Peptides against a protein of PDB entry 7BDX. Designs and how they scored, part 328

Target 1, 212 residues: chain A of PDB entry 7BDX
Amino acid sequence: EMGAAACTLLWGVSSSEEVVKAILGGDKALKFFSITGQTMESFVKSLDGDVQELDSDESQFVFALAGIVTNVAAIACGREFLVNSSRVLLDTILQLLGDLKPGQCTKLKVLMLMSLYNVSINLKGLKYISESPGFIPLLWWLLSDPDAEVCLHVLRLVQSVVLEPEVFSKSASEFRSSLPLQRILAMSKSRNPRLQTAAQELLEDLRTLEHN

## One batch from the design tools (peptide; made by RFdiffusion4, then SolubleMPNN)

Design b2_p29_7_s2 (from b2_p29_7, 10 letters changed)
Fold by OpenDDE base, seed 5:
Structure b2_p29_7_s2 (fold): chain B 212 residues (1-212), chain C 212 residues (1-212), chain A 29 residues (1-29)
Amino acid sequence: as target 1 above (212 residues)
Amino acid sequence: as target 1 above (212 residues)
Amino acid sequence: ELDELFEETLKNLAVPELEELSKKAAKPE
């Protein structure tokens, strides 16, 4: 209980840039983000056996941790910290997104995807994430999610790659062959206007890059 | 582990007034400080049986919680919150200071005493603390501590009462009869200059109030 | 491990506001 409450407060205040700077300016940041990855990994591994109630202290804790990572990655110094000093956490987030089943822990997936998207604003972060082993298969897996918000954040991450020629040119052949284009086309017909727009824009961006 | 790390980060950033305002502006503050009291109480009750290593995750957690309370009480809005909305936490801190043996959990006692001192800057807080059942016996007990830093913070709390005529006049007879004046006089001869000065000033303040 | 935060917190003593001037707050040293 108390850990989840403290972590939830830390998440709330981490929406401030000054708080992110204070978190990262301390000597505890490295240890905190290392243990964050381990805690998230332990939680996701525990889900295969017991239907942990989504409102459990453990679920609340991990959700708040993912929120903190997202808020840190929203700030330039936070992105630089994660990309330079906490790559293992990024690897853990990518792994956990692969381990979670479609429809499982949707809100946690959204926060993890938002954290990766925020990191992808940094060219070093985008390179690191997109060059990760199994990244394109992971996008295919995540685009299989029945949740429109999960799919939306995956499409935004794909768009972040496609909009960076220095990154996309290296993997363009693999992206074109391995992306579920028919699924993205189906999303462009979604009743969810945010998902529809994001899928349409990505399809337009991909078509534009086929002609160049 | 992760709870202690998150709580430690929250403690570090709570040194900022803006972070204290953010903590208190949220809907989670009441619950957090309620659970804080319960967590501290559970920890102190556990000490009677097992020599919990001072470096345990639980010890680190409770230490960080006491640090957060101290930092919150350092701010005017934080004092007003604690005095109006978290009186049970203040009662818990007073109780735990009574339950801890001389020389036991010295650093935790220092933080708890600092939190009470910080609350005592608010006249409502000072009235609440000083009118608490057994407050003067508690001061006598705490002044029995072999630690100079514990004794220093007790003397500061006593001084905070003595310097407020509206509070001191109600309890002046009980204070004069129940304070260990010989012990305070011995502290005024301490080799610790901070303790020596605080004890000397308090004895001067008490003497000045005997002549009025 | 917490000694720095402890030392920083030891400096974070409340000061009375100008209206609470009746108390000589112990200045943080």
Scores: peptide ipSAE 0.174, ipTM 0.786, DockQ to the pose 0.171
Fold by OpenDDE base, seed 2:
Structure b2_p29_7_s2 (fold): chain B 212 residues (1-212), chain C 212 residues (1-212), chain A 29 residues (1-29)
Amino acid sequence: as target 1 above (212 residues)
Amino acid sequence: as target 1 above (212 residues)
Amino acid sequence: ELDELFEETLKNLAVPELEELSKKAAKPE
């Protein structure tokens, strides 16, 4: 209870750049993000057994942690910090996104994907994420999610890779072979307008890069 | 662990007025301060049994909570919020200061006393605290603490009462009879210069108010 | 680790705002 309340307040105030700078300027930031990764991992591992109620204090706590990471990654200095000093947390987020089943912990997946997208604004962060082992299989897995918001954030992450020639050129062959283009094409026909637009734009960008 | 880390970061950033305003401007502030009081109470109740190590995650968590309350009370809007909307927390702090033995949880007592002092800057807060049942016996108990910093913060709280004629006039007879003047006089001879000064000033203020 | 935050918090004593002090001073004799 109290931990979840404190973490939820910290999440709320972390929307401010000055608060993110204050969090990162202290000696405690490294420890906080290390324990954050471990806490998220422990929670996801607990889900394969007893279905801890999704409304548990623990799930709310982990959700707030993912929100903090997302807000930190929204700020330039926060992205730089995560990419330089908290790579284990990024590895943990990628791992947990692979371990979660389609439709499982949808909101948590959305925040984790948003954090990865925000990190992908930094070229060094985008390189780190996209060069992670199993990244393209992970995208294929995550694009199998029945939730339109999960799929939207996966498409945005894919678009961040496609829009960076220095990253896309290394993986272009694997992207063309392993991206579920038929699934993305189905998303371009979605009734969700945000998903529809993101899928259409990605398909256009992919076609443009095939002709060059 | 993670809760204590999150709460510690929230404590650090709560030194900013803008962060205090952000905490209070949300719908979550009431719940947070309610659970804060309950958490502090649960911790202090646990101390009468097993000596939970003072270095426990739980003690660090409660210490950080007391720090947050102190920082919130340092800001005018924070004082107003505590006095208007979190009176149960103030009652809890007064209760816990009564339940703690001399020399027990010294740092926590200092933060709790600082939070009460900060609230006492608001006339409505000073009235609320000083009109609390057993307030003067509590001052007598707290002035028995062997720690000079605890005694200093008690003297400052007493001075806040004495410097407010609207509050002091109601309690002047009980203050004169129940304040441990001999103990305060002993503090005016302390080797601690801050305690010495605070005790001397309070004795001068009390003498001035006896002649009027 | 908490000692620095404690010392910072010890410095963060409420000072009456000038408006709160002015309300005290504006009691005419």
Scores: peptide ipSAE 0.190, ipTM 0.785, DockQ to the pose 0.176
Fold by OpenDDE base, seed 3:
Structure b2_p29_7_s2 (fold): chain B 212 residues (1-212), chain C 212 residues (1-212), chain A 29 residues (1-29)
Amino acid sequence: as target 1 above (212 residues)
Amino acid sequence: as target 1 above (212 residues)
Amino acid sequence: ELDELFEETLKNLAVPELEELSKKAAKPE
């Protein structure tokens, strides 16, 4: 309870840029984000065994941690910090997104994907994420999710890669061959307007890059 | 570990007025401070039984919570919030200061006393604290502490009462009879300059009020 | 590990606002 309340409070205030600067201005940020990754990993590993009630104090705690990481990554100094000093956390997030089954921990996946998207605004972060082993298979796995919000945030992350020629040119052949284009095309016909728009824009961007 | 790290991070950023405003601007502040009081109480109650290592994750967690309360009380809106909406936490702090033995949890006592001092800047807070049952016996108990920092913060709290005629006039007879004046006089001869000054000023203030 | 935050918090004492100071003849330290 108290840990979850403290993390939830910290998550709420971390929506401010000034608070993110204060978090990072202390010597404790490295330790905090290191332990964050370990805590998230331990939680996700525990899901395959016991039917952990998704409404547990532990789930709320991990959800708040993912929220803090997302809010930190939303700020320029925060994403620079994560990319330069907390790469292990990014590796952990990528791994956990791979370990979670379709429909499992949907809200946590959304926050983790938002964190990665926010990091992808930094060219170093985009390179780091996109050059990670198994990144394209991970995108394929995540686009198989039945949840529209998960799929939306995956499409936004893919769009960040596609819109950056320096990154996309290296992996363009693998992206074109391994992306589930039929699934993205099906999403462009979704009744969810946000998912429909994101899928349509990505298909337009991919077509534009095919003609150049 | 992770709970203590999150609370420690929240403590560090709560030194900012903007962060205190953000903490209080959320609907979660009431719940957070309610659970804070319960957590502090549970920790102090556990000290009489097991030799809890003072360097435990639990001790660090509670220490960070006391730090957060102190920093919140340092801000005008924070002390107003505590006095209006978190009186149970103030009651808990007063109780825990009574339950702790001289020399026990010195740093935690200092933070709790600083929190009460910060609240005492608000006239409502000063009234609430000073009118609490057993307040004067508590001051006597705390002034028996061998620690100079504990005694310093007790003297500052006493000074806040003495400097407010509206509060002091109601309890002046009880304060004059129950304050360990010989102990305060001994503190005015301390080699600790902060303790020496605070004791000397309080003795001067008390003498001034005796001649009026 | 907490000593710096402790020492920082020790400096974070409430100061009366000017409106409160007008009632309290206490010098702002």
Scores: peptide ipSAE 0.192, ipTM 0.786, DockQ to the pose 0.174
Fold by OpenDDE base, seed 1:
Structure b2_p29_7_s2 (fold): chain B 212 residues (1-212), chain C 212 residues (1-212), chain A 29 residues (1-29)
Amino acid sequence: as target 1 above (212 residues)
Amino acid sequence: as target 1 above (212 residues)
Amino acid sequence: ELDELFEETLKNLAVPELEELSKKAAKPE
């Protein structure tokens, strides 16, 4: 209980850039983000057994941790810190997104995807994520999610890759051969306007890259 | 582990006034401070059994909670929040200071005493604390502590009462009859210069009030 | 590990507002 409450407050205040700088300026940041990855991993591993109620203290705690990582990654110095000093956390987030089943822990997946998207704004972060083993298969696995918000955040991350020629050129063959085009086309007809727009924009960007 | 790390980060960033305002501006502040009191109480109650190692994760966690309360109480809006909306936490801190033995949890006592001192800057806070049942006996209990830093913070809290005529007039008879004058006189001869000064100043303030 | 935060917190004494300054706030040394 108390841990979840404290972590939830830390998440709330981490929306401020000055708070993110204060978190990172301390000697404790490395330890915190190291334990964060381990805690998130432990939680996801526990889900395959007993139906941990989604509203458990542990679920709230891990959700708040993912929120903190997202808010840190929203700031330039936070992205730099994650990519330079907390790569294991990024590896863990990628792994956990693969371990979670479609429709499982939807809100947590959204925050983890947002953190990866925020990291992808840094070219070094985008390179690190996109060069991770199994990255392309992971994107397609995540696009199989029935949740429109999960799919939206996957499409945004895919767009970050497609819009960066230095990154896309390395993966272009694998990307083109495995792209679930029918799934993205279905999303472009979604009743969710945000998902519809993101899928349309990505399809336009992909068409532009076929003509070059 | 993770809870203590998160709470420690929240403590560190709570040194900023803007962070304190952000903590208090959220809908989660009331719940956090309610659980804080319960967690601190649970910890202190567990000490009478097994020698909980002072360096335990739980000890670190409770220490960080007391640090957060102290930092919140350092800010005007934080004092107002505690006195208006979290009186149970103040009652808990007063109770726990009574339950802790001389020499027990010294650093925790120092933070709790500092939080009370910070609250005492607000006249409504000073009234609330000083009108609490057993307040004068509690001050004398705490002045029996062998730790010079504990005694220093008790003397500062006593001075806050003595310097406020509207508060001191209500307790003046009890204060004069029970005051451990010999203990304060011994502190005025301490080798600790901060304790020595605080005890001398308090003795001068008390003498001034005897002539009026 | 907590000693630095403790020492920083020890410096974070409440200062009364100017109108309350008639009360000698124990100046942080």
Scores: peptide ipSAE 0.179, ipTM 0.785, DockQ to the pose 0.183

Design b2_p29_8_s1 (from b2_p29_8, 13 letters changed)
Fold by OpenDDE base, seed 1:
Structure b2_p29_8_s1 (fold): chain B 212 residues (1-212), chain C 212 residues (1-212), chain A 29 residues (1-29)
Amino acid sequence: as target 1 above (212 residues)
Amino acid sequence: as target 1 above (212 residues)
Amino acid sequence: MWSYETEEEKEKAEEVRKETEELHRELLA
């Protein structure tokens, strides 16, 4: 309980760029993010395959950890740190996103996807995550989630890949052959305005690429 | 382990006034400080009477908690918050300082004493702690500690009481009757320059009060 | 450590950060 409370406060204050710089400027950052990945992994492994998102101290703790990673990745120096010094954490996040079933741990998925999106705004980060084994299949697996927010953040990540020619050129063949076009089209008709807009924008980007 | 790591990072960043304001500006501060007191109390109660300070994750966690309280109390709004909204935590700190034996948990005592000193720079805070039952006996109990740093911070707290006429007048009789003058005189001859100076200054302040 | 970012990158990151903080408030209220 206390650990979760402390971590939650740390999450809140990490919204500040100055706080992120302070976190990373210390000698404890490497250890912290290493243990973060291990903790999130342990949590996911403890879940039964059919269990919905748990409302527990442990769940809140893991949410806070994911939130901290997201806030760190929102800052330029934080992205640089993650990509250079904490790649294992990024690998863990990708793994966990794959290990969770559609509909399982929705809020955690959203936070982790947000962190990956933030990492992806840096070309080095985008290259790293997109070159991970099974990245494209993972995107489609995540896009099969019934939750609109999960799908929204997947679409945003897909858009990051599509908008960067250097990255997209490497995966273009696999991307085009496996693209769940019908799923994205369905999302473009969603009642959720954010999801609808994201799907429409992605479809427009894809059309532009096919004509180039 | 993860909780301790998160708490340690929070401790580090709480050295910033802006971070303290952020911690207190949220809706989780009350809960955090309530659990903080409970956690510290549980730790102290888990110690055997003859056990020296433990080097464990639990110990480091409690140190970080005490450090956070100290940093919060170093800021004006933090002092106001503690005195108005988290008096139970202050009571817990006073209790724990009394429950620990001389030589037991030295570093924790130092951190807790530092927090109380910071609280005491506010007149309202000073009034609150000085009017706690057994406060004067507690000071002398703590002054019996063999550790110079513990004694140093006790002397600083005693000085805060002596320097405030409104507070000192209420306890002057008990204070004068129980003052461990020989102990303070011994400290004024210490090889530790900080302890020596603090003891000398207190003796000077006491002389000034006796002549007024 | 200082790292350069474009204004566009900063705006995108800030948007997501705000969304994260909103989610934080919702989850932990």
Scores: peptide ipSAE 0.132, ipTM 0.794, DockQ to the pose 0.220
Fold by OpenDDE base, seed 4:
Structure b2_p29_8_s1 (fold): chain B 212 residues (1-212), chain C 212 residues (1-212), chain A 29 residues (1-29)
Amino acid sequence: as target 1 above (212 residues)
Amino acid sequence: as target 1 above (212 residues)
Amino acid sequence: MWSYETEEEKEKAEEVRKETEELHRELLA
């Protein structure tokens, strides 16, 4: 309980750029983010079957951890830190996103995807995660999720790839051959306005790429 | 381990006034500080005999908690919050300081004393803690500690009482009759310059009170 | 720690920060 409370507070205050800088400026950052990955992994591995996210201290704790990572990645120096010094954490997030079933741990997936999106704001970060083994299949796996928020953040991450020619060109063949176009088209007709917009924008971006 | 790491980070960033305000501005502050007191109490109660502070995650966790309280109390709004909304925590700190033996959990005692000192900066806080049952005996109990840092912070807290006539007058008789003058005089001759100075200043303050 | 960030990157990051804050509130409500 106390750990969850502490992490929750840290999550909240990490929305500040100055706090992120303070976290990273200390000698504890490396250890913290190392343990973060391990803790998240342990949580996901403890899940059996179609476990719904429990409103528990444990789940809250992991949510807070993912939130902290997201907030750190929202800052330029945070992205730099994660990509240079905490790649294991990024690898872990990618792994966990793959290990979770569609519909499983939806809120956690959203937070993890948000963190990856933030990392992708930096070209170095985008390159790193996009070159991860199984990245493209992972995106499509995640896009099969019934949750609109999960899908939204997947689409945003896909867009990050598509909008960066240097990155996209490396996986263009795989990307084009495996693109779940029908799914994306369906999302462009979603009642969820955010999902609808994201899907529509992505489709437009893809059309632009075909003509160029 | 993760909890300790999170608390440690929170401790570090709580040195910022803005972070303290952010902590207190949330709806989680009350719960956090409630659990903080309970956690600290549980830790101390788990100690048996002359247990040395273990360099463990548990001890680090409790240190961080005490540090957070100290940092919160360093800010005006934090002091206000503690005195108005978290008196149980203050009571717990006083209790734990009494429960620990001389030389036991030195680092924790220092942090707890620092927090109380910060609270004492506010007149309302000083009044509250000084009116706590057994406060004066507690000070002398703590002053019997062999550790210079513990004694230093006790002396500082004593000075806070002495320098506030409205507070001092209420306990003046008890204070004067129980004053461990020989101990304080010995401290004024300490090799530790901080302790020496604190003891000397207190002695001067006490002399001033006798002549007025 | 110094790191360069483009205006576009800042805008994207700011959007996500806001979204993260919203999600934080929702999760803790």
Scores: peptide ipSAE 0.096, ipTM 0.790, DockQ to the pose 0.221
Fold by OpenDDE base, seed 3:
Structure b2_p29_8_s1 (fold): chain B 212 residues (1-212), chain C 212 residues (1-212), chain A 29 residues (1-29)
Amino acid sequence: as target 1 above (212 residues)
Amino acid sequence: as target 1 above (212 residues)
Amino acid sequence: MWSYETEEEKEKAEEVRKETEELHRELLA
């Protein structure tokens, strides 16, 4: 309980760039983010196939951790830190996203995807994530989620890849051969306006790439 | 482990006034500080008479919590919050300081005393603390500690009382009748310059009060 | 620690920060 409460407060204040700098400027940052990954992994392993999101202190704790990572990744120095010094955490997030079933831990998935998106804002982060083993299959696996928010953030991550020629060229063959076009087309007709827009934009970007 | 790490980071960033405001501006502050007191109490109860300070994640966690309270109390709005909305926490700190043996959990005592001193900076806080049951005996109990830093912060807290006529007048009789003068005189001859100075200043303040 | 970023990067990051804050409120409501 106390840990969850403390983490929740840390999550809230980590929205500040100055706080992120303070976190990363200390000698405890490496350890914190190392344990973060381990804690998230332990949580996911404990779910034992439960598709419902848990309403518990443990869940709150992990959500807060994911939120902290997201907020750290929202800052330039935070992205640099994660990509340079906490790659294991990024690998963990990618792995956990693969381990979770569609519809399982929806809010956690959203936060993890948001963190990855933030990391992907810079080229070095995008390269690291996109070159991770099984990244493309992971995207399609995640895109099979019934939750619109999960799908939205997957689409945004896909868009980050597509919009960077240096990254896209490396995976273009796999991307094109495995693209769940019908799924994306279905999303472009979603009642969720954010999802709809994201899907439409991605389709437009993909069409542009086919003509080049 | 993760909780301790998170709390440690929160402690570090809580040195900022803006962070304190952010903590207190949220709807989770009350719960956090409530659990803080409970967590500290549970820790102290678990020590079972061990006079040595524990080097554990649990200790680190509690130290960080005490540090957070200290930093919150260092800010005007933080003091206001503690005195108005978290009196139970203050009562807990006072109780824990009484429960701990001389030489036991020295660092924790220092942090708790620092937090109380910070609270005592404003008159409302000072009044609340000084009017707590057994406050004067508590000061003398704490002043029997072999640690110079503990004694230093006790002397500073005593000085806060002595320098406020409105507060001192209420407890002057008990204070004068129970004053461990020989102990304070011994401290005025300490090799620790900070302790020496604090003791000398207090003695001077007390002499001034005797002549009025 | 400090680093440079483009305005586009800042805008994208800011959007996600806001979304994260919203989710924070939802999770803890």
Scores: peptide ipSAE 0.095, ipTM 0.790, DockQ to the pose 0.241
Fold by OpenDDE base, seed 2:
Structure b2_p29_8_s1 (fold): chain B 212 residues (1-212), chain C 212 residues (1-212), chain A 29 residues (1-29)
Amino acid sequence: as target 1 above (212 residues)
Amino acid sequence: as target 1 above (212 residues)
Amino acid sequence: MWSYETEEEKEKAEEVRKETEELHRELLA
């Protein structure tokens, strides 16, 4: 309980750029983010196939950890730190997103996807993530999630890939051959305005790429 | 392990006034400081009479908690919060300082004493602490500690009492009758310059009070 | 530590930061 509470507060204050800088400027950052990944992994491995996201201290703790990573990744120096010094954590997040079943741990998936999106804001981060083994299949796996918010963040990440020619060109063939177009089209008709817009924008971007 | 690491980072960043304000401005502060006290108490109660301060995750976790309280108390609004909204925590700290034997959990005692000193920086905090049941006997109990750093912070707290006439007048009789003068005199001859100075200053302050 | 960030990157990051803060509030409410 206390650990979760402390981590939750740390999540809250990590929204500040100065706090992120302070975290990263200390000698404890490497260790913290190392065991963060391990903790997240342990949590996910402990879940049964049908386990819903639990309203527990453990869940809250892991959410806070994912939130901290997201907040760190929201800052330029934080992204740089993650991509340069905490690649294992990024690899872990990618792996865990694959390990979780559709509908399982929705909020955690959202936070992890948000962190990856933040990492992908810069070219270096995007390159690293997109070059991960099985990245494209992972995107489509995640897009099979019934949760609109999960799908929204997947679409945003896909869009980041599509909008960067240097990244997209490396996986364009696989991307085009495996694109779940029908699923994206269905999302473009969603009642969720955010999801609808994201899907529409992505479809427009994809159409533009087909004509060039 | 992860909880301790998170709490340690929170301790580090809580040195910032803005972070303290952020912690206190949130709706989680009350709960956090409530369970902080409980966690510290649970730790102390788990110790055997002869248990040395353990180099463990649990110990580090509790140290970090005490450090956070100290950092919060270093800020004016933090002191105000503690004295107004988290008195139970202050009571817990006072109790735990009494429960720990001389030589037991030295570093924790130092941190807790530092937090109390910070609280005592303002008159309201000093009044609250000094009016605690058994406060004067507690000071002398703590002053029996063989650790110079513990004794140093006890002396500083005693000095805060002595230097505030409104506070001192309420306990002057008990204070004078129970004053471990020989112990303080011995400290004034310590090889530790900080302890030596603190003891000397206190003795001078006490002498001044005897002549007025 | 200094790191260059484009305005576009900053805007995107700020948006997601705000979203994260909102989610934080929702999860802890």
Scores: peptide ipSAE 0.094, ipTM 0.791, DockQ to the pose 0.238

